Peptides against a protein of PDB entry 8OXM. Designs and how they scored, part 165

Target 1, 371 residues: chain A of PDB entry 8OXM
Amino acid sequence: FKAEFRLAGGVNLPKIIDCVGSDGKERRQLVKGRDDLRQDAVMQQVFQMCNTLLQRNTETRKRKLTICTYKVVPLSQRSGVLEWCTGTVPIGEFLVNNEDGAHKRYRPNDFSAFQCQKKMMEVQKKSFEEKYEVFMDVCQNFQPVFRYFCMEKFLDPAIWFEKRLAYTRSVATSSIVGYILGLGDRHVQNILINEQSAELVHIDLGVAFEQGKILPTPETVPFRLTRDIVDGMGITGVEGVFRRCCEKTMEVMRNSQETLLTIVEVLLYDPLFDWTMNPLKALYLQQRPEDETELHPTLNADDQECKRNLSDIDQSFNKVAERVLMRLQEKLKGVEEGTVLSVGGQVNLLIQQAIDPKNLSRLFPGWKAWV

## One batch from the design tools (peptide; made by RFdiffusion4, then SolubleMPNN)

Design b2_p18_5_s2 (from b2_p18_5, 10 letters changed)
Fold by OpenDDE base, seed 3:
Structure b2_p18_5_s2 (fold): chain B 371 residues (1-371), chain A 18 residues (1-18)
Amino acid sequence: as target 1 above (371 residues)
Amino acid sequence: MDPLLEEMGKAIFDLKYG
């Protein structure tokens, strides 16, 4: 390790350290304190397994379908080391940075990101009908620009086309794998884009196994497939490459159901793994300031009043774990809303749910569903 | 066992007890 460290900022003051490997390469690492990285570590292992399954299948291997992973080393219940995702930027930073975001640069006559947020915050406690009307007004006056990411970074037309294809494949793979695992909290700061590969890196994996549905404002979409995410795919949008990559990913996941279920079962029954959303964490996630890329502190369970008998907690945990495994099995069988769907039918339903402006308008404003 | 399940069981074990 180098003797010097940098602070990343924020309340928990995470330390950026540089490590020299035995290979002589410098590797930047983020040391988090007051945060439980065990869930991130577990989800990265599940992603690595999904990548192994995708590489074994000829159709997904030919398409280079992978979910980007990063190294996580938990050190304690409240500390760990993350690999620094060098050469990545949050999609929110590129799109809606207050000073020089792509929306401001390419669409200077549209609503500002702040105006869009303000309009959606004003209707946050209103009816679904009022939220939908304001969301449609925001969307009309805030047009997508994410196509310009690849155009700015890749000036050669052949490279540009290859990178746009890599992006579309990355969105498809991460969307389907994320849906199977019930990954939530996919706001624009929790999704990084690699400036060299155009692949997505999903960070902050603390909302999994459909726990996003029990948030104070429940998540209504299976994954992030907003207008800018679609615009980055180019003129074909969700049709063609994206849809085919989703179908091929879903096919591999469904054909690997026994392996996936066994692994998730071992993880859910691990007494060291707390995947359940508590009400305080759920409130904190939806009350965070927009600029807080901040580490969600695991709110200490040290508040004495939740001395529910350890037996009632354990019985409630086991019942919730069983329900999560049952729902995972349903997804892997193609059971949606009590109906068995084909791979194409299931993928089509998920795409329609993810792009539906009625579902998007119901999300909490901090998710930025108009981006 | 499936070699993938053995590798994952080992990785989970190493994460839990290592």
Scores: peptide ipSAE 0.005, ipTM 0.431, DockQ to the pose 0.021
Fold by OpenDDE base, seed 5:
Structure b2_p18_5_s2 (fold): chain B 371 residues (1-371), chain A 18 residues (1-18)
Amino acid sequence: as target 1 above (371 residues)
Amino acid sequence: MDPLLEEMGKAIFDLKYG
């Protein structure tokens, strides 16, 4: 290991360390402290399996449909090593960085990211109607700019076009795989973009199996398909390439139902895999001030052992696991709101739900649904 | 980018992967 480290941003201040392998290769690693990386490691294995299914199918293989993965090595319940995603940036850092964010550079007369956040925080405890009105005002005065990412990074027009296509495919694949697995907490800091490939890397996989729906402010969208995410696709938006890549990904997932159910069942009943949302985790996710102010939540885990009888805990866990498996089976059958949909019908419903301003306006302000 | 280049790119893509 090199003697020097860098801090990555965020509440847990992860350490970036450089190591030289026995092969003489330098490798960057992210050391997270005070974070359980076991869920990230498990979800990366599930993504690798989904990639194997996508590579076996001729139509998804021809389209190069993959979800980006990274190596995770859990060291303890509170520490681990991540592969540093070298040449990636959080989409939030590119879009809404206070100093030189793309919104400030390309739309200097729009609302600042801070003004948008403040307006949405002021209505956080208000009616859904008031949230919707303020969200529409924010959206009118904060126009999308993510098209400029590919324009800044790829100066050759042919490369630019290929990379915009790679981006659109990456959004489609990760959106459908993420929906099937019930991946939540898709805020702008939990999605990285690769500056060379234009592919997305999803990080912090601690909200899965629709556990985002039981947060104090429930998640109301199946995946992140906000205005900037769509703007990065160019003039076609969600139509053409994105829709077709979603449909082809969904076809492979639905045709792999037995394999996906068997693996998720093994994971849900693994006593080493804590995927359930607890009240402390829920509070931690929705009390994070977005400001980089080093308020270390001293989670005094006073494990108040609520002496719920071990039998009542186990029965409650099994009922939640069964419900998750049933909902996964419904998704893989195309059952939405009690109706069986075709692949095209299901993908269309998910796109409409993800772009609906009424659903977006109900999200926690820290999710930044206007970005 | 020029809207014409975006339409051409879409048409080339639709021809290659449609």
Scores: peptide ipSAE 0.000, ipTM 0.234, DockQ to the pose 0.014
Fold by OpenDDE base, seed 4:
Structure b2_p18_5_s2 (fold): chain B 371 residues (1-371), chain A 18 residues (1-18)
Amino acid sequence: as target 1 above (371 residues)
Amino acid sequence: MDPLLEEMGKAIFDLKYG
């Protein structure tokens, strides 16, 4: 390891370190402290499996459908090392950086990111109708600009077109895999975009298995498909390439049901992983300032001074695991709201849910559903 | 066993006990 480190920012102040491998190659790493990377490591393994399934299928292989992965090495319950995603930027940093964000550059007369946030925070405890009205006002005065990412990075028209397709495929694959695994809406800082490939890298996988639905403000979308995410796809939006890639990904996931269930079962019953979000953890995550990357602190078992007898904890854990597996099985069968859907029907429902401004307006304002 | 399940089982084992 080099003797020097840099800070990546955020409250946990993760350290960027450079190491020289035995191969003589320099590799950048992120050392997180006060964070349990075990869930991230497990989710990366599940993503690698999903990638293997996607590579086995001819239709998904031809489309190069993959979810981007990074190396995670948990060192303790509160520390680990991550591969630094070199050549990536958070989509939030590109879009809504206070100094030189794309919204400010391309839409200088629109509301500022701060104005949008303030308006949505003011209605956070209001009716769904009031939230929707303010969300629509925000959306009207904060127009999407993420199309400019590919235009800035890829000046050659043929490369630009190829990279926009790579982006669209990456969004589709990560959205469907993310939905199956119950990752939900992903904060704009937890989605990285590769500046060379235009592929997305999802980081900080501390909310999984629909834990977002048990947050103090429940999640109302299956995945992040906000206006900027859609704008990056270009004129076709969610139609054509995106929809077809979602359908082909969903086909592979549904056809791999037994394999996916078996692995998620092994992971859920692993005593090293607390897949339960307690209400205090959920509250803490939604009380974080937005400038904090959603670094999910595993609240230590020690802050659970709720003396539930070990037996009640184990019984509650097993019931949660069973519920997660049951819901995963439903998704993989195409069961939505008690109805069995075709792959196309299920994908259509998920897309409609994800882009519905009524659902988006109900999200926690800290997730910036207008971005 | 499916070679994928073996590889994943090994990777989980290595993550757990390695």
Scores: peptide ipSAE 0.007, ipTM 0.415, DockQ to the pose 0.021
Fold by OpenDDE base, seed 1:
Structure b2_p18_5_s2 (fold): chain B 371 residues (1-371), chain A 18 residues (1-18)
Amino acid sequence: as target 1 above (371 residues)
Amino acid sequence: MDPLLEEMGKAIFDLKYG
């Protein structure tokens, strides 16, 4: 390891370290402290399995449907090492960086990202109708620009077209697999885009198995399919390539239900993994202002003494695991709102839910549903 | 909220803080 480290920013101040391997190659790594990476590691294992299923199917293999994965090595319940996703940028950094963000560059007369956030924060505790009206005003004055990512990175028209297709396929695959695993909406800093492949990398998988629905502000979308995400697909938006890739991904997932259930079951019952989102972590994920100060929650160490009977902990854990598996099974059967849907019907419902301005307006403003 | 998810959220809360 090099003696020097850099900070990656954010409240947890993860350390970027450089390591020289026995092969003489330098490898950048991210060390997270005060965070449990076990859930990230498990989600990466499930993604690798989903990739194996997608590669076995001829139709998904021909479409090169895959989820980008990275290496995660949990070191303790509060620390681990991640692979640095070299050649990626957060979509939020590209879109809404205060200095040089694409919205500021291409739409200088639109609302600033700060103005949009302020307007939506002012209505956070208001009615759904008032949230919807303000969200529509924000959307009218904050037009999507993510099409320019591929245009800036890929100057050759044939390469540009190929990379836009790669992006669209990556969004489709990650959206459907993310829905099956209950990842929900994703913060714009937790979606990376590869500057060479145009594929997405989902990071910080601390909300899974529909835990986003139990947040202080419940999630109302199955996955992130905001206006900028759609704009990156080009003129056809969610129609054509995206829809077909969602359908083919969903078809493979549904046809692989037994394998998916068995693996998620093995992972849920692994005593090394605490699948339970800390409600304070959930609250904190929704209370992080991007910029606000060092409120270290001094988790006083002294609340260790609730000697719950090991039996009651095990019974409550089993009930959570059973419910996760049941909901996963419903999704894999195409059960939506008590109705069994076809693959096309299920995918259509999910797309409509994800793009509905009424659902988007109800999301936590900190996740920037207008981006 | 889905009653099942409310109960999961409660069970998760109870698992962590009960």
Scores: peptide ipSAE 0.007, ipTM 0.411, DockQ to the pose 0.053

Design b2_p18_5_s3 (from b2_p18_5, 9 letters changed)
Fold by OpenDDE base, seed 1:
Structure b2_p18_5_s3 (fold): chain B 371 residues (1-371), chain A 18 residues (1-18)
Amino acid sequence: as target 1 above (371 residues)
Amino acid sequence: MDPLLKEMGENIFNLRYG
């Protein structure tokens, strides 16, 4: 380890450390404190298994369908080390950076990201109809620009085309795997894009197994498929390559249901994992404005009432684990809204749910569903 | 500090703690 560290910004200031391996190679790592990385480590293991299944199947292997993974090493219940995703940028940073974001550069006459956020925050407690109308106004005045990512990074037309296909395949694979694992919608900062491969890296996997549905503002989409996400695919959008890659990914997941259930079962019953989203954690994930600097929540909430009998905690945990496994089994059988769908029918339903502006308008405004 | 490092760290940070 080098003696120097850098602070990553934000509230709990993670430490960026540089390490020289026994191979003489420098490797950057992120050290997080006050955070449980165990769920991220689990989700990365499940992603690696999904990748193994996708590589075994000829059709998904030929399409190079993979979910990007990174190394996570939990050190305690509240600390760990992550691999630095070198050569990636958050899609939110590329799109909506205040100084030089792609929306500001390519659409200077559109609403600012701040104006969009403000308009949607003003209607956060309003009716679904009012949310939908304001969301449509925001969308009309904030047009997608993510097509320019590949155009800026890949100047050769043949490389550009290949990288746009790599992006589209990465979105498809991560969307279907993410749906199966119940990752839901993802904050625009939680999706990194690799500047060399155009593949997505999903980070901060603290909301999984449909826990987004129990947030104070419930999730209404199966995965993030917002207008900018679609714009990055080019003129065909969700049709053609994306749809076919979703279907082929879903085919492999459904055909591997027993393996996936067994793995998730082993992980759910690992006593190292607290799968219960505390309502305070859920509230905290939605109440964090990106801009609020200094409010130290003095979590001096008396630890006394959390001594409910170990038996009641274990029984509640087992019931949550069983519900997660049942819902996972339903997804892998193609059970949607009590109906068994074909792979094509299930994928079509999920795409329609994810792109529906009525569903998008109901999301938490902090997740910027208009981006 | 490398701006990209600050940003990716701030991002991974703001993602979990922001």
Scores: peptide ipSAE 0.005, ipTM 0.327, DockQ to the pose 0.078
Fold by OpenDDE base, seed 3:
Structure b2_p18_5_s3 (fold): chain B 371 residues (1-371), chain A 18 residues (1-18)
Amino acid sequence: as target 1 above (371 residues)
Amino acid sequence: MDPLLKEMGENIFNLRYG
């Protein structure tokens, strides 16, 4: 390890450390304190398994379908080490940075990111109809620009085309794998893009197994497929490459049902793993200022645990774990809203749900559904 | 046992008890 460290900022003051490996390569690491990295570590293992399944299948291997992973080493219930995602930027930083974001550069006459956020905050407690009307006004005056990411980073046309294809494959794979695992909280700071590969890295995996549906403002989309996410795919949008990659990913997941269920079962019944959303964590995630993305307060479970009999907690936990496993099994069978769908039918339903402006308008304003 | 399930079981065990 180098003798010096940097602070990443925020209330928990995470430490950036540099390590020199036996190979002579420098590796940056993030040391988090007062944060439970066990869920991130678990989700990374499930992603590695999904990647192994995708590499075994000829059609997904030919398409290079992978979810990007990073190393997580939990050290305690409230500390651990993360691999630093070198050469990545949050999609929010590229798109809606206050000083030089792509929206400001390419669409200077559109609403500012701040104006959009303010308009959606003003209607946060209003009816779904009022939220929808204001969301449509925001969308009309805030047009997508994420196509320019690949155009800025990749000047050679052949490289540009391959990188746009890599991006589209990464969105498709992460969207379907994320949906199967019920990954939530996919705001613009929890999705990084690699500046060299154009692949996405999903961070902050603390909302999984559809726990986003029990947030104070429930999540209404299966994954992030907003207008900028679609614009990054180019002229074909969700049609062609994206849809086919979603279908091939879903096919592999459904054909691997027994393996996926067995693994998730072992993880859910881990007495050392708390995957349940507590009301205080849920409230905190939706009250965060956008700039404080890194701070999972492990709100002390200690204050509410003192009054429930351990037996009632364990019985309630087991019943919730059983419901999560049942819902995971339904997804892997193609059961949506009590109907069995084909792979193409299921993927089509998920795409329609993810792009529906009625669903997007109901999200909490900090999710930035207009981006 | 599937070699993948074995490797994952070992990884989960190592995360819990290693």
Scores: peptide ipSAE 0.017, ipTM 0.500, DockQ to the pose 0.021
Fold by OpenDDE base, seed 2:
Structure b2_p18_5_s3 (fold): chain B 371 residues (1-371), chain A 18 residues (1-18)
Amino acid sequence: as target 1 above (371 residues)
Amino acid sequence: MDPLLKEMGENIFNLRYG
């Protein structure tokens, strides 16, 4: 390891360190403190398994359907080392950076990202109807620009087309696998885009197995398919390549039901793997920007004092794990809202749910559903 | 050239040089 470190931005100020490998290559790494990286490590293993299933199937292999993965090394319950995703940028940094964001560059007469955030925060405690009206006003005055990512990064038209196709496939694969695993907290900073491949890298996998639905503001979409995400696909949007890649991914997941259930069952009952949402984590994920000053959530997991009787915790945990497994089994059978759907029907429902402005308007304002 | 690739190339050209 080099003796010098850099601070990454954000509340937790993760340390960027450079490591020289035995091969003489420098590798950048991110050291997170006060974060449990075990969930990220487990979810990366599940993504690797999903990639193995997708590579075994001829139709998904031909389409090069994969989820981008990174190395995670948990060091403790509160620390670990992440592989630095070199050549990636958060989609939020590209889109809504305060100084040079793509929205400001390409749509200078639209609302600023700050104005959009403020408008949605003002209605956060209001009715669903008021949230929907303000969300629609924000969307009319904040038009998508993510098409310009590929146009800026890829100058050659043939390369540009190939990279836009790679992006669309990456969104489709990660959306369906993310839905099956109940991956939440898909805000614009938790999704990176590779500047060379145009593939997405999902980071901060701490909300899984639909635990986003039990947040103070519940998650109302199966995955991120917002207007900018769709705009990055180009003129066909969700129709054609995206839909077909979702269907082929869903087909492989459904046909791999027994394997997926067995692995998720082993993970859910692993006593070293805490996937449940706790109140402190829920507060941290949905903190107001104005409240950033006082609550340093020292995730001091030293509040072991709520040793509720081990028996009552174990029974409550087991009942949650059973419900997660039942819901996973339903998804893999195509059971949605008590109805058995075909792969195409299920994928269509999920796309409609993900793009519905009524669902998007109900999300926590920090999720930035208008981006 | 695929018509869609042509239209996309023209759109990129217009965005950069129009």
Scores: peptide ipSAE 0.000, ipTM 0.216, DockQ to the pose 0.013
Fold by OpenDDE base, seed 4:
Structure b2_p18_5_s3 (fold): chain B 371 residues (1-371), chain A 18 residues (1-18)
Amino acid sequence: as target 1 above (371 residues)
Amino acid sequence: MDPLLKEMGENIFNLRYG
């Protein structure tokens, strides 16, 4: 190991270290403390499995449909080492960095990221109608700019077009695989984009198996498909390439039902894999100060109503695992809201749910659903 | 046993006990 380290940003201040292997190659690593990387490690193994299923199918192989993976080595229940995703940037850093984010550069007269967040936090405890109205006001005054990522990185028109297609395929694959595994919405800092391939890398996989639905502010979308995510696809948005890649990914997942169920069953009953949402983890995920402003929200005592729905969590670990497996089986059969859908019908429903401003307006404001 | 399930079991085992 080199004697020097760098700090990565964020609350846990992970350490970037460089090591020289026995092969003489330098490798950058991220050392996380105060974080359980076992779930990340397990989810990366499931992604590798999904990639193998996608590679076996001719239609998904021809489209190069893959979910990007990285190496994770848990060292303890509160520490581990990750592969540094060299040449990646968080989409949130590109879009809404306080100094030189793409929204500030391309839309200097729009609301600031801080103004958007403040407006949505002010209505966090309000009605769904009030949340929707403020979300629509925010969206009108905060226009998407993620199309500029590929335009900045890829100056050649043919390369630009190819990389925009690679991005669109990566979003489609990660969205459908993420939906099947119940990853839900993803914080903008937990989605990296590769500056050379335009492919996404999903990190910090601490919410899986629809556990985002039992957060104090429950998830309302199957995956992140916000306006900037769509803008990166270009003029066709969710139509054409994205939709077709979602359908082809979903076809492979549904046709691999037995394999996926068996894998997830082994993981859910594994005593070393804590995938369940506990109240402390839930609070921590939705109280993370995103920006360096230490606005500790004083826990005012009146959140008594959200405590009552926690009493149904007293189902034995086995009943929760059984429910997750049943829901996974439903997804893999195309059962949505008690109806069996075709692959195209299921993918269409998921896309509509993910882009619906009513669903997006109900998300936790800290996940920046307007970005 | 699907070779894929075997490989995954080995990888999960190695992640925990390796």
Scores: peptide ipSAE 0.010, ipTM 0.515, DockQ to the pose 0.021

